# Designs tried in a protein design run: peptides against a protein of PDB entry 4AID. Part 99

Target 1, 242 residues: chain A of PDB entry 4AID
Amino acid sequence: FDIKRKTIEWGGKTLVLETGRIARQADGAVLATMGETVVLATAVFAKSQKPGQDFFPLTVNYQEKTFAAGKIPGGFFKREGRPSEKETLVSRLIDRPIRPLFVKGFKNEVQVVVTVLQHDLENDPDILGMVAASAALCLSGAPFMGPIGAARVGWVDGAYVLNPTLDEMKESKMDLVVAGTADAVMMVESEIQELSEEIVLGGVNFAHQQMQAVIDAIIDLAEHAAKEPFAFEPEDTDAIKA

## One batch from the design tools (peptide; made by RFdiffusion4, then SolubleMPNN)

Design b2_p17_8_s3
Fold by OpenDDE base, seed 5:
Structure b2_p17_8_s3 (fold): chain B 242 residues (1-242), chain A 17 residues (1-17)
Amino acid sequence: as target 1 above (242 residues)
Amino acid sequence: AAAEAARARAARLRAAL
């Protein structure tokens, strides 16, 4: 087993990105840990396009499915049911920044699955899931122009807080989720309580700056563990207009 | 090869945004 791990300090917490232990059947698989919150991201892509595929078939599934009573908040038997509102929202938060970063003309099916394996009740798995999904895609060999980083920013006691705990978030006047590349902000989602646009924009900049360490960690992991790029040449779509 | 391709993807992303 060739297990590769990257560990960084991020917002005063240890972030661990690991590959090669589990989900080896996926194109990319990353176990991400922050505190005692643990997520598994897997990326799988089809090696051919389906006949008549007109759009890019990306599916992102975030899942907080019950692994053992006491390791996930709300641990009463959710039968195989409709995704929760949270699972649906987080799936979209992961989808939004990654979808534009696929090579234009790539129409092979891509499936990203993020599974929460453990939750510490302090570190929200959503940000960790975004990071893990980015890492899994970078490892997969898919024509993904990542990595993305992600960060949550709070506003507590008149200061920005990187990835506030669930308890710190109760005191926060801002829930700002940002995802981006090294060079660009790709997605912002924000819930704010009576804050100026200046504070919110400052929070976006703070998030984008703080996620660079994560982007660099994903690159370092990919340099060691990424599969060879899938050989994909986009058909010149300008030749179809003649 | 894979490491260099990963760096080249990151660099191409940086040049395209």
Scores: peptide ipSAE 0.031, ipTM 0.694, DockQ to the pose 0.367
Fold by OpenDDE base, seed 2:
Structure b2_p17_8_s3 (fold): chain B 242 residues (1-242), chain A 17 residues (1-17)
Amino acid sequence: as target 1 above (242 residues)
Amino acid sequence: AAAEAARARAARLRAAL
């Protein structure tokens, strides 16, 4: 197997992005690890548009499978067949920043699946899932204008903390999730306890700065392991507005 | 601007493949 791996230190933790070992039938597949939390992101896209397709058919499915239940709190009680509230929310967190980054006019079906394989009870798989999904799309050859990075920012003891542990988050006055490109913030979600707008805006900027290392790691992985770009020329829909 | 920069970065990535 031709396994490509990128490893970086990120917020005092080792982030590993790996491709070529698992899910090789996907267009892109990335195994991402932080601590002992492990996620598999897969990207699959249709090579043609369906007749009469009027919208971009992107689906994002984040799932914490029962196979990880020996390491996921409450994993023994997951009934087959309905996303949890968390799985639904995280699927949206991944969807929101990636959806606008597809080339306009691309209406081929795209499926992103993020599967939690292991959870360490310290590192939340949501941020890792966002990063892995971005990487899988960049490797896929799909007309995706990523990568995105993602970061969680806490506010603990009067300081910003990058990707606080689940235990550190109990002491945090902020749960700020940011996703963006190298050049722009694409998504912000925040839960805040009695913090100034200045601290929150500073947290967004901190997140965007800290995610650059992840963006660069995805690019480095893609330079070594991405598939040939899918031959897609957008119909010049801007020529009809002149 | 940001979408053009992303397209230019993705185009550079695609040209390096």
Scores: peptide ipSAE 0.031, ipTM 0.679, DockQ to the pose 0.078
Fold by OpenDDE base, seed 1:
Structure b2_p17_8_s3 (fold): chain B 242 residues (1-242), chain A 17 residues (1-17)
Amino acid sequence: as target 1 above (242 residues)
Amino acid sequence: AAAEAARARAARLRAAL
Protein backbone atom coordinates (compact mmCIF):
# COMPACT_ATOMS: atom_id res chain seq x y z
CA PHE B 1 0.00 0.00 0.00
CA ASP B 2 1.21 3.55 -0.69
CA ILE B 3 0.49 4.83 2.84
CA LYS B 4 0.88 8.57 3.34
CA ARG B 5 0.98 9.90 6.90
CA LYS B 6 1.18 13.27 8.61
CA THR B 7 2.07 13.39 12.31
CA ILE B 8 1.97 16.51 14.51
CA GLU B 9 2.13 17.29 18.20
CA TRP B 10 -1.19 18.94 19.13
CA GLY B 11 -2.17 20.00 22.66
CA GLY B 12 0.52 17.70 24.13
CA LYS B 13 -0.83 14.69 22.14
CA THR B 14 0.28 13.07 18.89
CA LEU B 15 -2.23 13.55 16.05
CA VAL B 16 -1.78 11.16 13.12
CA LEU B 17 -3.56 11.58 9.78
CA GLU B 18 -3.13 8.56 7.48
CA THR B 19 -4.41 7.62 4.01
CA GLY B 20 -3.95 4.65 1.63
CA ARG B 21 -4.47 1.68 4.05
CA ILE B 22 -8.30 1.36 4.19
CA ALA B 23 -11.42 2.35 2.18
CA ARG B 24 -9.40 2.98 -1.05
CA GLN B 25 -12.65 2.72 -3.06
CA ALA B 26 -13.84 6.02 -1.48
CA ASP B 27 -13.01 9.34 -3.12
CA GLY B 28 -11.22 10.30 0.13
CA ALA B 29 -10.41 8.14 3.16
CA VAL B 30 -8.47 9.12 6.30
CA LEU B 31 -7.56 7.26 9.47
CA ALA B 32 -7.09 9.77 12.26
CA THR B 33 -5.51 8.82 15.59
CA MET B 34 -5.10 10.74 18.85
CA GLY B 35 -3.90 8.71 21.83
CA GLU B 36 -5.52 5.30 21.29
CA THR B 37 -8.73 6.84 19.82
CA VAL B 38 -9.00 5.99 16.10
CA VAL B 39 -11.57 7.18 13.54
CA LEU B 40 -12.09 6.43 9.85
CA ALA B 41 -13.54 9.21 7.72
CA THR B 42 -14.68 8.49 4.15
CA ALA B 43 -15.89 10.96 1.54
CA VAL B 44 -17.76 9.83 -1.59
CA PHE B 45 -19.33 12.12 -4.20
CA ALA B 46 -21.41 11.55 -7.31
CA LYS B 47 -19.75 12.47 -10.63
CA SER B 48 -23.03 13.88 -11.99
CA GLN B 49 -26.04 15.79 -10.68
CA LYS B 50 -29.43 14.02 -10.53
CA PRO B 51 -32.07 15.44 -12.92
CA GLY B 52 -34.21 18.02 -11.10
CA GLN B 53 -31.82 18.28 -8.09
CA ASP B 54 -32.59 21.73 -6.61
CA PHE B 55 -30.57 21.57 -3.32
CA PHE B 56 -27.07 20.39 -2.31
CA PRO B 57 -27.46 16.72 -1.18
CA LEU B 58 -24.82 16.45 1.58
CA THR B 59 -25.18 13.59 4.09
CA VAL B 60 -22.94 13.31 7.16
CA ASN B 61 -23.07 10.14 9.28
CA TYR B 62 -21.02 9.81 12.48
CA GLN B 63 -21.04 6.35 14.12
CA GLU B 64 -19.78 5.24 17.56
CA LYS B 65 -19.98 1.45 17.46
CA THR B 66 -20.29 -0.06 20.99
CA PHE B 67 -17.41 -2.48 20.20
CA ALA B 68 -15.05 0.50 19.60
CA ALA B 69 -14.65 0.90 23.39
CA GLY B 70 -11.05 -0.41 23.61
CA LYS B 71 -9.44 -2.77 21.04
CA ILE B 72 -11.95 -4.05 18.46
CA PRO B 73 -11.96 -7.86 18.32
CA GLY B 74 -12.29 -8.47 14.52
CA GLY B 75 -15.87 -9.81 14.61
CA PHE B 76 -19.55 -8.80 14.27
CA PHE B 77 -21.14 -6.15 12.12
CA LYS B 78 -24.16 -5.56 14.35
CA ARG B 79 -26.70 -4.07 11.91
CA GLU B 80 -26.93 -0.30 12.42
CA GLY B 81 -29.34 0.54 15.23
CA ARG B 82 -30.99 3.96 15.28
CA PRO B 83 -28.27 6.65 15.77
CA SER B 84 -27.75 7.67 19.39
CA GLU B 85 -28.36 11.27 20.46
CA LYS B 86 -24.54 11.76 20.53
CA GLU B 87 -24.11 10.33 17.00
CA THR B 88 -26.87 12.65 15.72
CA LEU B 89 -25.34 15.72 17.44
CA VAL B 90 -21.78 14.98 16.21
CA SER B 91 -23.08 14.37 12.66
CA ARG B 92 -24.52 17.93 12.82
CA LEU B 93 -21.28 19.35 14.31
CA ILE B 94 -19.41 17.95 11.28
CA ASP B 95 -22.12 19.06 8.77
CA ARG B 96 -22.45 22.70 9.97
CA PRO B 97 -18.90 23.95 9.15
CA ILE B 98 -18.35 21.87 5.95
CA ARG B 99 -21.68 22.54 4.15
CA PRO B 100 -20.99 26.26 3.40
CA LEU B 101 -17.52 25.41 1.99
CA PHE B 102 -18.73 23.58 -1.13
CA VAL B 103 -18.59 25.55 -4.38
CA LYS B 104 -21.88 27.38 -5.00
CA GLY B 105 -24.05 25.51 -7.51
CA PHE B 106 -22.50 22.08 -6.77
CA LYS B 107 -25.51 19.73 -6.34
CA ASN B 108 -23.90 16.31 -6.79
CA GLU B 109 -24.57 13.87 -3.92
CA VAL B 110 -21.86 13.90 -1.21
CA GLN B 111 -21.63 11.34 1.60
CA VAL B 112 -19.29 11.74 4.57
CA VAL B 113 -19.10 8.77 6.95
CA VAL B 114 -17.10 8.93 10.19
CA THR B 115 -16.69 5.62 12.03
CA VAL B 116 -15.10 5.30 15.46
CA LEU B 117 -12.76 2.28 15.22
CA GLN B 118 -11.21 2.58 18.69
CA HIS B 119 -11.91 4.68 21.79
CA ASP B 120 -9.30 5.06 24.57
CA LEU B 121 -11.89 6.52 27.02
CA GLU B 122 -9.71 9.68 27.32
CA ASN B 123 -9.81 11.34 23.88
CA ASP B 124 -13.31 12.09 22.56
CA PRO B 125 -13.66 10.90 18.91
CA ASP B 126 -15.94 13.86 17.93
CA ILE B 127 -13.12 16.43 17.39
CA LEU B 128 -10.99 13.73 15.77
CA GLY B 129 -13.98 12.90 13.52
CA MET B 130 -14.35 16.56 12.46
CA VAL B 131 -10.63 16.70 11.56
CA ALA B 132 -10.77 13.35 9.72
CA ALA B 133 -13.88 14.39 7.73
CA SER B 134 -12.16 17.63 6.67
CA ALA B 135 -9.06 15.69 5.60
CA ALA B 136 -11.09 13.06 3.68
CA LEU B 137 -12.95 15.81 1.75
CA CYS B 138 -9.65 17.59 0.91
CA LEU B 139 -8.23 14.30 -0.45
CA SER B 140 -11.40 13.37 -2.42
CA GLY B 141 -11.18 15.82 -5.32
CA ALA B 142 -14.68 17.19 -4.47
CA PRO B 143 -15.14 20.99 -4.92
CA PHE B 144 -14.72 21.49 -1.15
CA MET B 145 -13.08 24.78 -0.16
CA GLY B 146 -11.64 23.47 3.13
CA PRO B 147 -9.80 22.34 5.10
CA ILE B 148 -11.53 23.04 8.35
CA GLY B 149 -9.84 22.53 11.68
CA ALA B 150 -11.65 21.79 14.93
CA ALA B 151 -10.85 22.03 18.64
CA ARG B 152 -12.49 21.50 22.02
CA VAL B 153 -11.57 24.05 24.70
CA GLY B 154 -11.97 23.52 28.43
CA TRP B 155 -11.53 25.92 31.35
CA VAL B 156 -9.69 24.09 34.15
CA ASP B 157 -7.99 25.74 37.15
CA GLY B 158 -8.35 29.22 35.57
CA ALA B 159 -6.72 28.27 32.21
CA TYR B 160 -7.71 27.19 28.69
CA VAL B 161 -7.09 23.50 27.94
CA LEU B 162 -6.97 22.21 24.35
CA ASN B 163 -8.95 18.97 23.84
CA PRO B 164 -9.29 18.06 27.54
CA THR B 165 -9.64 14.37 28.38
CA LEU B 166 -13.07 13.06 29.40
CA ASP B 167 -11.83 13.12 33.03
CA GLU B 168 -10.45 16.71 32.75
CA MET B 169 -13.84 17.74 31.27
CA LYS B 170 -15.53 16.78 34.59
CA GLU B 171 -13.51 19.60 36.22
CA SER B 172 -14.00 22.02 33.28
CA LYS B 173 -16.33 25.04 33.56
CA MET B 174 -16.54 25.17 29.74
CA ASP B 175 -17.20 22.75 26.90
CA LEU B 176 -16.45 24.84 23.80
CA VAL B 177 -16.29 23.21 20.36
CA VAL B 178 -15.02 25.43 17.55
CA ALA B 179 -14.59 24.68 13.84
CA GLY B 180 -13.09 27.02 11.27
CA THR B 181 -10.86 27.64 8.29
CA ALA B 182 -7.46 29.33 8.34
CA ASP B 183 -9.21 32.71 8.10
CA ALA B 184 -12.66 32.28 9.72
CA VAL B 185 -14.61 30.67 12.53
CA MET B 186 -17.40 28.64 10.87
CA MET B 187 -19.09 27.08 13.92
CA VAL B 188 -19.23 27.47 17.69
CA GLU B 189 -21.03 25.15 20.10
CA SER B 190 -20.72 25.86 23.83
CA GLU B 191 -21.85 24.69 27.26
CA ILE B 192 -20.71 27.11 29.97
CA GLN B 193 -20.89 27.24 33.77
CA GLU B 194 -20.81 30.81 35.20
CA LEU B 195 -17.99 32.19 32.97
CA SER B 196 -17.65 35.72 31.60
CA GLU B 197 -18.19 36.49 27.91
CA GLU B 198 -14.51 37.58 27.82
CA ILE B 199 -13.34 34.07 28.84
CA VAL B 200 -15.66 32.48 26.22
CA LEU B 201 -14.49 34.79 23.41
CA GLY B 202 -10.90 34.14 24.49
CA GLY B 203 -11.69 30.40 24.23
CA VAL B 204 -12.95 30.82 20.64
CA ASN B 205 -9.76 32.70 19.73
CA PHE B 206 -7.61 30.05 21.49
CA ALA B 207 -9.41 27.26 19.57
CA HIS B 208 -8.99 29.08 16.23
CA GLN B 209 -5.26 29.61 16.88
CA GLN B 210 -4.70 25.99 17.99
CA MET B 211 -6.52 24.50 14.95
CA GLN B 212 -4.07 26.14 12.48
CA ALA B 213 -1.55 23.32 13.03
CA VAL B 214 -4.30 20.82 12.06
CA ILE B 215 -5.28 22.84 8.96
CA ASP B 216 -1.60 22.93 7.91
CA ALA B 217 -1.29 19.16 8.54
CA ILE B 218 -4.35 18.47 6.31
CA ILE B 219 -2.89 20.71 3.57
CA ASP B 220 0.47 18.88 3.79
CA LEU B 221 -1.29 15.49 3.56
CA ALA B 222 -3.38 16.73 0.59
CA GLU B 223 -0.20 17.96 -1.16
CA HIS B 224 1.03 14.36 -1.17
CA ALA B 225 -2.20 12.33 -1.43
CA ALA B 226 -5.13 14.36 -2.87
CA LYS B 227 -6.85 13.19 -6.04
CA GLU B 228 -7.04 15.51 -9.01
CA PRO B 229 -9.81 18.12 -8.60
CA PHE B 230 -13.15 17.08 -10.05
CA ALA B 231 -13.86 19.29 -13.06
CA PHE B 232 -16.93 21.29 -12.01
CA GLU B 233 -18.11 24.41 -13.78
CA PRO B 234 -21.04 26.03 -11.98
CA GLU B 235 -23.76 27.18 -14.36
CA ASP B 236 -23.55 30.97 -14.47
CA THR B 237 -27.14 31.48 -13.28
CA ASP B 238 -26.43 35.21 -12.83
CA ALA B 239 -26.24 35.57 -16.66
CA ILE B 240 -29.86 34.25 -17.03
CA LYS B 241 -31.31 37.05 -14.79
CA ALA B 242 -30.33 39.85 -17.15
CA ALA A 1 -0.59 19.20 -9.52
CA ALA A 2 -2.64 17.94 -6.49
CA ALA A 3 -0.54 20.05 -4.05
CA GLU A 4 -0.99 23.18 -6.11
CA ALA A 5 -4.73 22.45 -6.45
CA ALA A 6 -5.09 22.10 -2.64
CA ARG A 7 -3.26 25.44 -2.13
CA ALA A 8 -5.38 27.05 -4.88
CA ARG A 9 -8.56 25.80 -3.11
CA ALA A 10 -7.36 27.25 0.21
CA ALA A 11 -6.49 30.56 -1.53
CA ARG A 12 -9.92 30.71 -3.27
CA LEU A 13 -11.58 30.06 0.11
CA ARG A 14 -9.65 33.02 1.59
CA ALA A 15 -10.82 35.22 -1.30
CA ALA A 16 -14.50 34.13 -0.98
CA LEU A 17 -14.84 34.81 2.78
Scores: peptide ipSAE 0.029, ipTM 0.684, DockQ to the pose 0.312
Fold by OpenDDE base, seed 3:
Structure b2_p17_8_s3 (fold): chain B 242 residues (1-242), chain A 17 residues (1-17)
Amino acid sequence: as target 1 above (242 residues)
Amino acid sequence: AAAEAARARAARLRAAL
């Protein structure tokens, strides 16, 4: 088993990115851990385009399986294979920043699946899921122009807080989720209570600065564990301007 | 070889943005 692991300190917590143990049938697979929250991201892509495929067929599926054998207090046996509202929202949070980073003209089917394996009730698996999905895509050999990083920013006692706990978020005047590349912000999602535009813009900048360590960690993991890049030549779209 | 090809591809993709 060729297991590769990257560990960093991030916002006063240990972030672990691991590959090579689980989901070996995927093109990319990453086990990500922060605190005792654990997610598995898998990326799979088709090696050919379907005949008549006119759009890029990316699907992102985030799932919180109620069978993580660490007590979530609150019985609902959801026997129904429909995503919760949270699972739907987080699937969109992952989709939004990654979709524009695929090479133009790539129309092979891509499936990203993020599964919550454990939840510590302090660290939300959404940010961890975004990071893990980015890492899995970078390892896959798909024509993905990542990595992305992601961060949540709170505003507590007049200061920015990186990835606040679920308890710290109750005191936060801001829930700001940012995703981006090393060079650009790709997505912002925010809920704000009575804060100036200056504080919010400062929060976006803070998030983008703090996610660089995650981007660098994904790059380091990819240098040691990425598959060979899939041989994809974009159709020369310059030939349509003659 | 593979890591250098990946870095060269990432650099070409960054130069095309």
Scores: peptide ipSAE 0.025, ipTM 0.665, DockQ to the pose 0.291

## One batch from the design tools (peptide; made by RFdiffusion4, then SolubleMPNN)

Design b2_p18_1_s1 (from b2_p18_1, 11 letters changed)
Fold by OpenDDE base, seed 5:
Structure b2_p18_1_s1 (fold): chain B 242 residues (1-242), chain A 18 residues (1-18)
Amino acid sequence: as target 1 above (242 residues)
Amino acid sequence: DEQYKKLKEFWERIRKRK
């Protein structure tokens, strides 16, 4: 087993990114752990474009398996078949920042699957899923201009809190999810209770600063474990519009 | 072009450490 692992301290918690143990059939596969929350992200991409493919066929699926559902607050034993509202929302949350980071003209099918394997009731799998998906794509060899980082920011007792626990979030006046590259914020999703725009903007900046450690961790993992880049060249017709 | 350049730079970083 060629297992590669990166471990960092992040917001007072240990983040572990691991590859090479499971899902080896995927182009990229990352097991991400924060506290006792564990997610598996897999990235698979087609090695050719389908005839007549006119759009970029990216699918992102976030899933909470039934064995983890007994530890997920409000998780019913999901029968196999329909994503919950949460799974649908988190799938979109992961999709939004990654979709624009594929090289223009790349129209091969890409599937990202994030599976919650364990939930600790403190660390939400959504942020961890975003990080894991980013890492899996960076390992895959797909023409993905990542990594992205992600962070949740709370506002508790007049301060920013990085990745607040589910209990801290009950006291938080802000649920701010940010995703971005090293250079740019790509996505903001926010639920805010009576906070100034200044505090919210400060939260975005705080998130973007704090996610750099995650971006660096993904890069370090990719340097040790990434597949050979897929031989893709953008078509000249898409380059002229940039 | 700029995006693809950034990707190439990333891939070059990954390759240089293998």
Scores: peptide ipSAE 0.374, ipTM 0.857, DockQ to the pose 0.714
Fold by OpenDDE base, seed 3:
Structure b2_p18_1_s1 (fold): chain B 242 residues (1-242), chain A 18 residues (1-18)
Amino acid sequence: as target 1 above (242 residues)
Amino acid sequence: DEQYKKLKEFWERIRKRK
């Protein structure tokens, strides 16, 4: 197996991005680990556009499967086939920042699947899923203008906390999820308890600064493990030159 | 398109390290 691995220290935790062991049939596949939380992201894209395709057909599915249910908080028998509220929300959190980063005119079907394989009850798999999805897309050869990074920011005892644990989040006055490229914030989602706009904006900046290490880690992994870029040239339309 | 230029630059960076 040609296994490539990148490891970084991130917010006082070890982040591991691994490719080449699992889901080799995908265009990109990344096993991401933080603590004992483990996610598998896969990216698959069609090598041709469907006739008459008028929109970009991106599907993002985040899944907390029943085999991990013994370690997932609230391990009720999720009825097979319908996403939970959490799975729906996290699928959207992953979709939002990645969708605008595909090259204009690319209308081949893209499927991103993030599967929680293990949950440690401390590290939420949503941020890890965002990072893994970004990495899988960068490895795939799809015309994706990533990577994105992602971070959760808490506010605990008058300080920003990067990727607070589920227990630290109970004491946090902020649940701020940020995703972005190296150059730009692409998505912000926030739940805030009586904090100033200054603290929130500072949290966005903190998140964007802290995600640079993740972006660099994805780039480093892609340099060693990415597939050849898909031979896609956008149609030379004035709308693509603007 | 500036975005497509950035993608090309990324792909070139990836290719140069392979």
Scores: peptide ipSAE 0.351, ipTM 0.847, DockQ to the pose 0.724
Fold by OpenDDE base, seed 2:
Structure b2_p18_1_s1 (fold): chain B 242 residues (1-242), chain A 18 residues (1-18)
Amino acid sequence: as target 1 above (242 residues)
Amino acid sequence: DEQYKKLKEFWERIRKRK
């Protein structure tokens, strides 16, 4: 197996991005680890557009599999075949920042699947899933103008906390999820308790700054392990606005 | 678009790796 790995220290935790061991049938596949939380992201895209396809057919599916349920809170009895509320929300959190980053006019089917393989009860798989999905897309050769980074920001004892643990989040006055490129914030989702707009905006800036190390790590991994780029050029009318 | 330019530059690095 040609295994490529990138490891960084991020918010006092080790982030590992690995490719080449599993899901080799996908266009891109990344095993991402933070603490003992482990996710597998896979990206697959069609090599042709369906006749009459008028919209971009992106599907994002985040899943917490039952074999990880021994460490996943609330894993006791999900009927096979319907996503939980959490799985639905996290699928949207991943979809929102990546959807606008596909090259205009690209209407080939794209499927991103994020599977939680292990949960440590400290590190939430959602942020890790966003990072892994971004990395899998960058490895795939799809016309994706990523990477995105992602971060959760808490506000604990009058300070910003990067990717707070589930226990630290109980004391946090802010749950702020940010995703973006190196240059721009693409998505913000926030739950806030009695904080000033200044603190919240500062949290967005903190998140965007802290995700740069993740973006750089994805680029470095992709430079060593990405597939040949899928040859796609936007139509001339869209190239002037890109 | 700056993002498209960055993608093209990235793709050129990927195509040139031996």
Scores: peptide ipSAE 0.582, ipTM 0.931, DockQ to the pose 0.408; fails the geometry check
Fold by OpenDDE base, seed 4:
Structure b2_p18_1_s1 (fold): chain B 242 residues (1-242), chain A 18 residues (1-18)
Amino acid sequence: as target 1 above (242 residues)
Amino acid sequence: DEQYKKLKEFWERIRKRK
């Protein structure tokens, strides 16, 4: 097995990005670990556009598998055949920042699947899922203008906390999720308890700075493990406006 | 233009290391 792994220290936790062991049939596949929380992201894209395809057919599906449910808070009430509220929200959270980063005119079907394999009860798999999805897309050869980083920022005891634990989040006055490229913030989602706009804006900047290490880790992994880029050229009429 | 240029540069970097 040609296994490639990148390990970094990130917010006082070990982040591991691994490829080549699992889901080798996907265009990109990344096993991401932070603490003992483990997610598998897979990216698959069609090699042709469907006739009459008028929109970009991106599907993002975040799933917390039942074998992980014994360690996932609230995992007990999966109605068969429908995503939980959390799975729906996290699927959208991953979709939002990645959708704008596909090359204009690319209308081949893209499927991103993020599967929670393990949960440590400290590290939420949503941020890890965002990172893993970004990495899987960068490895796939799809015309994705990533990588994206992601970070959660808390406000605990008058300080920013990168990727607070579930216990630290109980004391946090902020739940700020940020995703972006190296150069730009692409998405902000926030729940805030009586904090100034200055603290919130500082949190966005802090998140964007802290995610650079993740972006660099994805780049390093891709340099060693990415597939050949898919031969896609945007039609000349759409390239002039990007 | 700038994002697509960065993507091409990224792809070129990946190709040079293989």
Scores: peptide ipSAE 0.330, ipTM 0.833, DockQ to the pose 0.551; fails the geometry check

Design b2_p18_1_s2 (from b2_p18_1, 13 letters changed)
Fold by OpenDDE base, seed 4:
Structure b2_p18_1_s2 (fold): chain B 242 residues (1-242), chain A 18 residues (1-18)
Amino acid sequence: as target 1 above (242 residues)
Amino acid sequence: DPQWEALKAFWERIRARK
């Protein structure tokens, strides 16, 4: 096994990004761990466009599998092949920041699958899933202009908290999820209780600063483990103005 | 596009590794 691993301290927790052990048949695959929460992200892309494909066919699927459900609050057997409300929401949280980062004109099918393998009841797998999906895409060789980072920010006892535990979130006046590139915020999702716009904007900035270490960790992992880049050039948009 | 230039530079580093 050619296992590559990056480990960083992030918000007082150890983040581990690993590739080369699991799902080696994917274009990119990352096992991400924070505390005892573990997710597997896989990225697969078609090497050709389907005939008549007129839109970019990206699918993102976040799944909390039943074997992890023994440690997932409310993780009772969803017998029905429809994603839960949580799985649907987290799939959208991952989709939103990554979709605009594919090179223009790339219309090959892309599938991102994030699977929760373990939950520690402290660290929510959603942020970890966003990070893992970003890393898997960067490893895949797809024309993805990432990485993205992601962070959750809480407001507890008059301070910002990076990736609060589920218990700390009960005392938080803010649930702020931010995703972005090194240079730009791509997505904000927030639930706020009686906080000023200044505190919220400060939270977005705090998140974007704190995710830089994750972005750098993904780049470092990908520089050591990424597949051969898929040769693709953007559609020349200047040729349409002539 | 700065993001495209960054991706190209990243791909060059990946190709140079092999």
Scores: peptide ipSAE 0.584, ipTM 0.933, DockQ to the pose 0.438
Fold by OpenDDE base, seed 2:
Structure b2_p18_1_s2 (fold): chain B 242 residues (1-242), chain A 18 residues (1-18)
Amino acid sequence: as target 1 above (242 residues)
Amino acid sequence: DPQWEALKAFWERIRARK
């Protein structure tokens, strides 16, 4: 097996990005680990556009499978095959920052699937799922202008905390999820308790700074493991302004 | 577009690896 792995220290935790062991039939596949939380992200894209396709057909599906339910809070309620509220929300958190980063005019079907394989009850798989999805897309050869990084920021005892544990989040006055490229913030989602705008904006900046190490790790992994790029050129939109 | 230029440069590095 040609297994490639990148390991970094991130917020006092070890982040591992691995490819080449699982889901080899996908265009990109990444096993991401933080603590004992483990996610598998897969990216698959069609090599041609469907006839009459007029929009970009991206689907993102975050799922917590029943085999992980012994380690995931609330895993007992998944009898009906419908996405839970959490799975729906996290699917949107992953979709929002990646959707605008596809090359303009690309209308081939893209499917991103993030599966929680293990949960440690400390590290939430949502941030890890965002990172893994970004890495899987960069490995796939799709015309994706990523990577994105992602981070959760807490505010505990008057300080920013990167990717606080579920227990630290109980004491946090902020739940701030940020995703972005090296150069730009693409998405912010926040729940705050009686904090100033200055603290929240500082949290966005802190998140964007802290995710650079993840972006660099994805680039390094992809330089070694990415598939051949899908030959694609953006639609010339300047020809419409003449 | 700087993002497009960065992607092209990345693709060149990937192609040069073969």
Scores: peptide ipSAE 0.599, ipTM 0.938, DockQ to the pose 0.424
Fold by OpenDDE base, seed 3:
Structure b2_p18_1_s2 (fold): chain B 242 residues (1-242), chain A 18 residues (1-18)
Amino acid sequence: as target 1 above (242 residues)
Amino acid sequence: DPQWEALKAFWERIRARK
């Protein structure tokens, strides 16, 4: 088994990205760990486009499986076969920043599945799921112009907190989720209680700065473990303006 | 596109491993 692992310190926690042990049948597969929260992200893409495919067929599915339900808040009553509201929201949080980063004209089917394997009741698996999905795509060989990083930012006792725990979030005046590339913010989602726009914008900048270490870690992992790139070139859009 | 150029450079590094 050729197992590759990258470990970084991130917001006072150890982030581990591992590939090569699980889901080898996927194009990319990453086991991501922060604290005792563990997610598996898999990326699979079709090697051909369907005839007449007019849109990019990306599907993102975030799942908190029932076997982990004893460690997942609210996991006890998941109806088999329908995503919870949380799973639907997190699937969208992962989808939003990655969808624009596929090479223009690529219309092969892409499936990203993020599965929560363990939850520590402190570290929310959503941010970890975003990071793992990004890493799985970079490993896959798909024409994905990532990686993305992601971060949650809280505001506790007049300071920014990177990836606050579920308990710290109860005291936070901000729930700010940011995702981006090395160069750009791609997505912001925020819930704010009585904070200035300056503090919020500072939170976005803080998140984007803090996610650089994650982006670099994904690149390093992918340089060692990525599959052969799928040969694809962007559609020449300058030819449509002529 | 700078992102496309970065991806191409990444792919070159991946191909150079073989």
Scores: peptide ipSAE 0.598, ipTM 0.937, DockQ to the pose 0.423
Fold by OpenDDE base, seed 1:
Structure b2_p18_1_s2 (fold): chain B 242 residues (1-242), chain A 18 residues (1-18)
Amino acid sequence: as target 1 above (242 residues)
Amino acid sequence: DPQWEALKAFWERIRARK
């Protein structure tokens, strides 16, 4: 197996991005680890457009599959076949920033699947899932103008905290999830307790700065491990206005 | 589009791999 790995220190934790071991049938596949939380992201795209396809058919599925008893909190009560509220929310958090980054006119089917393999009860797999999905897309060869990075920002003891633990989040006055490219913020989702707009905006900027190391790590991994790019050019919008 | 130019440059680096 040609296994390629990128490891960085990120917010005082080790982030590992690995490809080449699992899901080799996907266009892109990444195992991402932070602490003892582990996710598998896969990206698959159709090599042709369906006849009559009028919209971009992107599907994003985040799944917390119980592969072993005790490795995923709350896994004991999930009826097989319907996403939980969390799985639906996180699927949207991944979808929102990546959807605009596909090259205009690309209408081939794209499927992103993020599967939680392990949860350490400290590191939430949502941010890790966003990072892994971004990396899997960059590895796939799809016409995706990523990578995106992602970060959660807390406000604990009057300071910003990057990717707070679940225990630190109990003391946090902010749950701020940010995703973006190197150059732009693409998505913000926030739950805030009695904080000024200035602190929230500062949190967005902090997140965007802190995710640059992740973006760079994805680029480095993809430069070494990505498949051949899918030959695609954007729709010439200037030719439609003439 | 700067993002499209960045993607093209990224693809060139990928294609240049030995």
Scores: peptide ipSAE 0.592, ipTM 0.935, DockQ to the pose 0.488

